Peptides against a protein of PDB entry 9IZ0. Designs and how they scored, part 62

Target 1, 345 residues: chain A of PDB entry 9IZ0
Amino acid sequence: ITCLGSNGHTYKQLVKGGNDDLRQDAVMEQVFEQVNGFLRSYRKTSQRNLSMRTYKVIPLALKTGVIEWVQDTIPLGEYLDSAHKVYHPKEWSLSTCRKLIAEKQMEDLETRLKVYDLVCRHYRPVFRHFFLESYADPVQWFTTQTNYARSTAVASVLGHVLGLGDRHGQNILIDKTSGEVIHIDLGIAFEQGKKLPVPECVPFRLTRDVVDGMGITGVEGVFRRCMEFTLETLRREEDSLLSVLEVLRYDPLFSWLISPLRRMKKQKMQLENFNQPESGNITTDASRDPKIQRNNVSGESEAERAILKVRQKLSSTLSVEASVGELIRIAQDPSYLALMFCGWS

## One batch from the design tools (peptide; made by RFdiffusion4, then SolubleMPNN)

Design b1_p11_8_s3 (from b1_p11_8, 5 letters changed)
Fold by OpenDDE base, seed 5:
Structure b1_p11_8_s3 (fold): chain B 345 residues (1-345), chain A 11 residues (1-11)
Amino acid sequence: as target 1 above (345 residues)
Amino acid sequence: IVEKLLELAKE
């Protein structure tokens, strides 16, 4: 829809209806606005303009809401698919790479590592070209690449601390004006990504293309230092952040669990990538509702576990530098990346 | 601009 604002400007808005719960997105955006307040209060983060990019979400009912249309953006996955065809036309298609990883999803780690390495040799990074194509001025190029590394660092720390899942290339937007990342579809949080049919085992998205966009320094320099300053700020504001999350414990509208509908949709998408369309009318008789024993783990017990995990991730037992170093290592480790869903890399 | 680039390169 297009709305006329009281200021005389027209705003495009996305009306979303159906099976997606926008209340979780709205709550996570409120948490990001509070964290952005903390990042503005400290000299080290404020001087670098460190922030999580937010978008407005207005839930209207259980299954309907209005989302802000973020102008001048492109999904990371859309850019990468188009750019790879241009810069590496002799390499494997994304569909071929996904098929090879999917075919080995049930195999051992050694077999999955061999296939992941093979795919990596036949599908090279291209995301550096986004900045070279979009910015003809060297100063704009350097500024936007720096903004990308800074925003990715903030999103990586927050994504780890809050346990954000489902960070595939369609859920990460790139702002074409600033180079900043915008994370969308926040309906998998507090490590509920580990409850997917293919468990998420990395702290955040740090794939080869995410690193290629940081330029010659890769993860070293701006990205690493901005992760350190962000984590230092979150450790100082631990009590304030936990107090915000405790308010959500008593919100009857907030779900600390992955939606059964979202889990089923992800399971179906993972299975449909295995079935080439043989034209078999499998009338899956929808009448066998598997009695998922709803173990009545009270929503309160899952909220308490989530808050305890946030506190553990903010622990000062390790230095900021040691903690960030380990997160960067794990997020890039082939032994973790080879275990991810075929659409991750 | 050059001073900001030099500050960013010292970071």
Scores: peptide ipSAE 0.007, ipTM 0.314, DockQ to the pose 0.014; fails the geometry check
Fold by OpenDDE base, seed 1:
Parts: structure tokens; C-alpha cells; sequence
Structure b1_p11_8_s3 (fold): chain B 345 residues (1-345), chain A 11 residues (1-11)
């Protein structure tokens, strides 16, 4: 829809209905705005303009609301699919890579690692080209690549701490003006991504293309340092962050659990991306509802466990450098990436 | 406005 603002400007807005709980997105955006306050208050983060990019979400009803349309953006996955076709036209298609990984989804780790390595050799990183083709001026190129590495570092720390899931290339937008990342569809948080049909095993998305966008220094440049400064800020503001999350514990509109319907929708979307329509009448005998044992774990017990997990991730037991080093290692580990739906790009 | 947004969200 297009709305006329009180200032006389027209704003494009996305209306989402029925299937997406925009209240989860709205709450996570409120948490990000509070964290942006902490990042602005701390010298090491404020001097670098570190922030999580946010978008406006207005929940109107149960699973209905209006989202700000972020102009001049592209989904990371859309750019990468297009760029691979241009820069590597002799390599495998994204659909071929997806098919090969899924055909081996039930195999052992050794077999899955061999298929992941094979896919990686036939689908090379291209995301560096986003900055090279979009910014002809060397100062603009350097600035936008730096902004990308900074925003990815903030989003990676926050994504880990808050346990953000479903971080595939369609849920990460790139701002074509600033080079910053914008995370969307925030309704999988507090490690609920581990409850998906393909469990999320990485703390954040740090695939080969995500690293290629950081330029020649990869993770060892601006990215690592900005992760360290962000984690240092969040550890300093632990009590403030936990106090914000405690307010959400008492929000009757916030769900600490992924809904069964959302799990089923994600499962169906994962399966439909594999079915090109071969015209086979598979009578879906809808009669096997797996009795999800509703263990009546009170929503309060899940909130308490989520807050405890946030506190554990902010622990000062390891240095900031050691903690960031371990997160970067795990996020790039082929043993985890080979288990993901799309760990190669 | 809210009703019209709710209708658009059912399509």
C-alpha cells in the first residue's frame, strides 16, 4: 500500500496478513532500538556509528500489520543468485546446489561434508562484486564496504545474543546507498531456529559470500573489531538489556516459542522449493497429525530459559576477543555449514 | 483504515 503522511510525503508500506506474526518483529525492533541506545552511549561503538538497522513495524491485529518498505534495498540472496549467473555462468545453479545438499540431508556428516565441498567448488563467492559494480568512486566503495562489515558485525553479535533464527539470504537486505545490512522477518528468536525441520547450528550467518563482501581482509578487518566492540558494549549494558527482555517476559502478546503453524509453513516452503511440479497425484493423506506432545512448559519457563541463555552469552568468563574468535570459528565451520539449508553462499 | 488493511491482509 501507499500511505500519505501528515508531512505530505507518500510512503510505501508492506501489508502482511494471516501467516506472519508481526508482533514478534515489532518487539525485536524495539529491542534493537534499545541496543542502538547502548551503542550510541559507548565511545568505542559511537565513534564508529555502530547500529542495528531497524524498520518500522505496526501490528494491527493478531498476525496482521504494516511494515515499512525499506527503499533502495535488495535481498542478499536475490543479489547473489543474479551475480553468480553473471560472474560465473559456467558454475552450477543455486537450484542444482540446493538439490544436491537436500538429497544428502539424511546422510552422515562425512557424506554431507563431501557434498558441501563439491557444491563450494562449483559455486564460488561473488558478493565482493556488489561493492565493485555499485560504487565507481574509491571513497564510496571503501565507505560502503566498511559500513557493510560494521553492520554485519553488529547484526552477528545481536543475532547470536538474542538467538535470531531463519537468517537466510532472503531475510537479509542490503541497503544500496549505505552498504548496510537490514535483518527482516524476526519472528524466530531465542534459539527457536534449532526447532526448525533443518535445525540452525551456527550463531549467525557468516557464509563464504557474507565474508567475500568484507573485501580482502575478510573477517580479520573491520568485522572482527566491530564484533568485539559490540560485544563489549552488550556485556557492559547486560543489566539494561536483561531489564528490556524482562519487560517482554510480561508481554502477553510476545511468544517465546515458534508456533506449530509457523514450523509447518517453513517445512512446507522447504519442501516446495524441491518440488518442481512433476504431475504426480500424491494424495497427501492428511491423517498423520504427529501428536506434538504439548508439554505444557509454561510460556514463563521458556521466557526464563531464554533470558538465562542471553545472560550466559554475555558472560565475562572468556575475554571479548576469545568469545568473538570462537563465534567466528563456529559460524565458518564446514561441519555446521554442511548441515544448513544454504551454508555455501 | 484498519478494517481496509485487515481486508487487504486476508487476500
Amino acid sequence: as target 1 above (345 residues)
Amino acid sequence: IVEKLLELAKE
Scores: peptide ipSAE 0.000, ipTM 0.340, DockQ to the pose 0.035
Fold by OpenDDE base, seed 3:
Structure b1_p11_8_s3 (fold): chain B 345 residues (1-345), chain A 11 residues (1-11)
Amino acid sequence: as target 1 above (345 residues)
Amino acid sequence: IVEKLLELAKE
């Protein structure tokens, strides 16, 4: 829809209805705004204008709301699919790569690593070209690539700390004006991505294309340093961040668990993307709707567990540099990426 | 409001 603002400007809005719970997105955006407050208050992060890019979410009903249409953006996955066809027209299609990874999903790690390596050799990174194509001015090119590395660093730390899941290329937008990343569809948080049909085993998305967008320095430039400053800020503001999350413990509308319906929807979308014929008769006897006795006790225990896990991720037992170094290592480790739905791009 | 927004999304 297009709305006329009180300022006389027209704004495009996305009306989302049906099965998606926009309350999770709205709550996570509120958490990001609080974290942006901490990033603005701390000298090392404020001097670099470090922020998580946010968008407005207005939940209207249980499964209906209005989302801000983020202007001048492209989904990372849409850009990468188009650019790969242009720059590597003799390499494999995204569908071929997905199929090969899926066909080996039940195999051992060694077999999955061999398939991942094979896919990587036939699907090379292209995301560097986004900046080269979009910005003819060298200062604008350098600025936007720097903004990309900075925003990706903030999103990577926050994504790890808050346990953001479902970070596929369609849920990460690139702002064509600033080069910043915008994370969307935030309804999988607090490590609930590990409960998906393909479990998420990396702390954040740091695939070959995500790194390729950082330019010649890769992760060892602006990205690593901005992760360090972001994590240092979050460790300093641990009690403030935990206090924000404790408010969510008492929100009867917030879900600390991925809904069975959302899990099934993601499973179906994954299977459709693999061109696997519907093996029809998973009669999951949905007739055992386990009476959602929302045992308030189970929700409180999962909230407490989630908050404890955030506290553990903010632990000062390791230096900021050591913690960031380990996160970057794990996020790029082929032994984890080979287990993912799309760990090659 | 929701109904009006859903109507405006069908136009």
Scores: peptide ipSAE 0.000, ipTM 0.334, DockQ to the pose 0.030
Fold by OpenDDE base, seed 2:
Structure b1_p11_8_s3 (fold): chain B 345 residues (1-345), chain A 11 residues (1-11)
Amino acid sequence: as target 1 above (345 residues)
Amino acid sequence: IVEKLLELAKE
């Protein structure tokens, strides 16, 4: 839809209908706005303009809302699929890679690692080309690549702390003007991604293409240091962040659990993406409302467990440097990435 | 407005 603002400007808006509860997105965006307040309060983060990029979400009903159309963006996965075809036309297709990983899904870790390595050798990183082709000016190139590394660092720390799931390449937008990342579809949080048919085992997305976009230094330098400064800020503001999350404990509209419907939708989309190579927006109208009994796992006990897990992730038991080092290690570990649906890109 | 947005979200 197109809306006329009170300022006389015309804004494109995305209306989402279906089974996705946009209230989770709206709540997570409010948490990100609070975290952005913390990042502005500390010199180390403020001097670098560290922020989680936000977008406006207006829930209209349980399953309907308006989302800000983020202009001048591209989904990371859309860019990568196109760029791999252009820069590596003799390498394997994304569909071939997906098929080989799927055929070995029930095999042991050793077999899955061998297939993952084989896929990685025939599907090489290309995301550095986004910056090289989009920015002819060397200062603009360096600035946008730096903004990408900074934005990815904030999103990685915050995504780990809040346990954000479903971080595939279609749920990460790249701003073509700034190089910053925008995370969308925030309906899987507080480690509920571990309950998906393919469990999410990494703290955040740090695949080979995500690293290739950081340039020659990879994870070293800007990315690592910005993760450290972000985690230092979140540890200092632990009580403030936990107080924001405690408000959500009492929000009757917030779901601390992944809905069975959303789990089934993700399972179906995974199966369909194995059979069809085309990146078509299949709006699968999941209009069948099965009266799935809400198992009375008290939403309160899940909220308490989620908040406790956030507190544990903010623990000062390890240094900021040691904690960030371990997160980066785990996020890049082939033993985890080989188990993921698309851990190679 | 909300009703019209709900109609547009069903298409």
Scores: peptide ipSAE 0.000, ipTM 0.340, DockQ to the pose 0.034

Design b1_p11_8_s4 (from b1_p11_8, 6 letters changed)
Fold by OpenDDE base, seed 1:
Structure b1_p11_8_s4 (fold): chain B 345 residues (1-345), chain A 11 residues (1-11)
Amino acid sequence: as target 1 above (345 residues)
Amino acid sequence: DVEKLLKLALE
């Protein structure tokens, strides 16, 4: 829809209707705005204009809302698929890579690492070209690449602390004007991604293409330092952040658990990538309802566990530098990336 | 499909 603002400007807005609860996104965006307040108050983050890019979400009903249209954006995954075809036309298709990783999903770690390495050799990073293509002026190029590294650092720390899941290339937008990242579809939070059929093992997305967009320094420089300053800010504001999350504990509209429907939908999407229609009547005897132990973990007990996990991630037991160093190491570790649905790009 | 909805939105 297009809305006329009180300022006389027209704004495009996305009306989302469906099975996805936009209230999860709206709540997470409110948490990001509070965190942006902390980042503005702290000198080291404020001087660098560090922020999580937000978008307005207005939930209208259980399954209907209005999302602000983020102008001049592209999904990271869409850019990468197009750029790989242009720069590496002799390499494997994204569909071939996905198929090979999926076919070996049930194999041991050694086999999965071999397949991951093979895919990586036949699907090389290209995200550096986004900045080279889009910004002919060297100052604009440097500024936008710096903004990308900064915004990715904020999103990586915040995504780890809040346990954001489902961080695939279609849920990460790139602003073509600023080079900043915009995270969307925030309905998998507080480590609920670990409950998916393919568990999420990385703290945030730091794949080879995500690193390639940082330029020649990779993670070393702007990205690492901005992660450190962001984590230092969140540790200083721990009590304030926990107080914001405690308000959400009492929000009857917020779900601390991944909905069974969303889990089933994600499971089906992960399985449909396996089923090319070989006409084999695998009568999946749907009668084995796995007794999902309804551990009636009250929504309150899941909220308490989530808040405790946030507190643990903000612990000062390790230095900021040591904590960031470990997060960067884990996020780039092939032993974790080989287990992911799309860890190669 | 959030990808399809986002693609349909961004088209």
Scores: peptide ipSAE 0.000, ipTM 0.338, DockQ to the pose 0.072
Fold by OpenDDE base, seed 2:
Structure b1_p11_8_s4 (fold): chain B 345 residues (1-345), chain A 11 residues (1-11)
Amino acid sequence: as target 1 above (345 residues)
Amino acid sequence: DVEKLLKLALE
């Protein structure tokens, strides 16, 4: 849809209908705006303009809402699939890589690591080319690559702390103007990604292509330091952040648990992506609304556990540097990435 | 000078 704003400007918006509860996205965007307040208040983060990029979400009903159309963006996964075909036309297709990982999903870790290594050797990183091809001016190239590393660092810390899941390449947009990342589809939070058919075992997405976009320094530069400054800010504002999350504990609209329907939809999408090339807008009409009696007592206990995990992730037991170092290590560990649905790109 | 730019980004 196109809306006329009170300022006389026209805004394109996406009306999303389906089984996805946009109230979770709207709530997470509100949490990000509060965190952006903390990042603006602290000198080390404000001087670097560190923020989580947000978008407007207006839930209209249980399964319908309006999302801001983020102009001048591309999904990371869409860019990477196209760029791999251009820059490495003799390497394996994404479908070949997915098939090979999938055929070995039930094998032992040693076999899965061998398959992951084999896929990695035949599907090399290309995301550096996004910056090289989009920005002819060296200052603009450097600025946008720096903005990418900064925004990815903020999103990585915040994604870990809030336990954001489902961080595949279609749920991460790249802003073509700034190089910043925009995270979308925020309906898997508070480590509910561990309850998916393929459990999420990394703290955030730090695959080889995500690192390749940071340029020659990789994680060792702007990214690491911006993660440190972001985590330092969140530790200082722990009580403020926990107070925001306590408000969500009492929000009857927020779901602390991944819905069985969303699990089934993700399972079906995983199974369908095994058999068909990714061309079709398959509107899966999952019209069966099982009246899941939300046992309110189970929801409160899960909210308390989620808040406790956030507090544990903000613990000052380790230095900021040690904590960030461990997160970066785990997020790049082949022993975790080999277990993921798409850990190679 | 890429090193100066890197240093400025790392400051």
Scores: peptide ipSAE 0.008, ipTM 0.426, DockQ to the pose 0.015; fails the geometry check
Fold by OpenDDE base, seed 5:
Structure b1_p11_8_s4 (fold): chain B 345 residues (1-345), chain A 11 residues (1-11)
Amino acid sequence: as target 1 above (345 residues)
Amino acid sequence: DVEKLLKLALE
């Protein structure tokens, strides 16, 4: 829809209806606005204009809402699929790579590592070309690549601390004007990604293409230092951040658990990648509702466990540099990446 | 200008 604002400006809005709960997104965007307040108050983060890019979400009912249309953006996964065909036309298709990883999903770690390495040799990073193609002026190129590394660092720290899941290439937008990342579809938070059929085992998305977009320094320099300054700010504001999360504990509309519908949708998409249609009429008799033992773990007990995990991630037991160093190591470790869903790389 | 941006990005 297109709305005329009281200021005389015209705004494009997306009306979303269906099975997705926009209340989760709206609450996470409110948490990001509070964190952006902390980042503006601290000299080291304010001097670098560090922020999480936000978008407006207005929930209207259980399954209906209005989302801000973010202008001048492209999904990371859409750019990467097009760019790989242009720059590496002799390499494997994304569909071939996904098929090979999926076919070996039930195998041991050694077999999955061999397949991951093979896929990496036949599907090389291309995301550096986004900046080279989009920005002819060297100052604009350098500024936008720096903004990308800064925004990715903030999103990586916040994504780890809040336990954001489902960070695939369609849930990460790139702003074509600033180079900043915008994270969308925030319905998997507080480590609920570990409850997916293929568990998420990395702290945030730091795939080879995410690193290639940072330029010649990769994770070193701007990205690492901006992660350190962001984590230092969140540790300083720990009590303020925990107080914001405690308000959500008493929100009867906020779900600390993964939506059963979202889990079923992810399970179906993960199984459909195994079934090439051999023409067999599998009448899946939908009548076997597996009695999900509703272990009545009260939503309150899940909220308390989530807040405790946030506190543990903000612990000052390790230096900021040591903590960031370990997060960057784990997020790039082939032993973790080879265990991810075939659509992750 | 690029050197100032590089210095600010390296500080």
Scores: peptide ipSAE 0.010, ipTM 0.441, DockQ to the pose 0.015
Fold by OpenDDE base, seed 3:
Structure b1_p11_8_s4 (fold): chain B 345 residues (1-345), chain A 11 residues (1-11)
Amino acid sequence: as target 1 above (345 residues)
Amino acid sequence: DVEKLLKLALE
């Protein structure tokens, strides 16, 4: 829809109707706004203008809401698919790579690593070209690439700390004006991504294309340093961040667990993205879900467990540098990326 | 001057 604002300007807005609860997205955007307050108050993050890019989400009912239309953006996955066809027209298609990874999903780690390596050799990174194509002025090119590395660092730390899931290339927008990343579809948080049909094993998305966008220094420049400053700020503001999350414990509308319906919808979307023909009734024989005794782990007990995990991730037991170093290592580790739905780009 | 730009970004 297009709305006329009280200022006389027209705004495009996305009306989302259906089965998705936008309250989760709205709450996560509010948490990011509070964290942006901490980043502005701390000298090391403020002097670098470190922030999580946010967008407005207005939930109207259980399954309807209005989302701000983020102008001048492109989904990372859309850019990468188009650019890969231009720069590497003799390499494998994205559909071929997806198919090979899916066909080996139930195999051992050694087999999955071999398939991942094979896919990586036939699907090379291209995201550097986004900056080279979009910015003719060297100062603008360098500024936007720096903004990308900075915003990716903030999003990576926050994504890890809050356990943000479903970080595929369609849920990460690139701002064409600033080079900053904008994370969308925030309804999988507090490590609920580990409960997806393809479990998320990495702390954040740091695939080869995500790194290629950082330029010649890769992770060993602006990105690493900005992760360190962001984590240092969050450790300093631990009690403030935990207090914000504790308010959500008492929100009867906030779900600390991924709904079975959302899990099934994400499973279906994953299968549809594999172009598997509708081979018949996968009777998900729900009979062989081991009786995970649904211990009535009250929503309160799941909230408490989520807050405890956030506290653990903010622990000062390791230095900021050591903690960031380990996060970067794990996020780039082929043994984790080979297990992901799309770990190669 | 890429080196000057690199210094400015790392500051």
Scores: peptide ipSAE 0.018, ipTM 0.511, DockQ to the pose 0.015

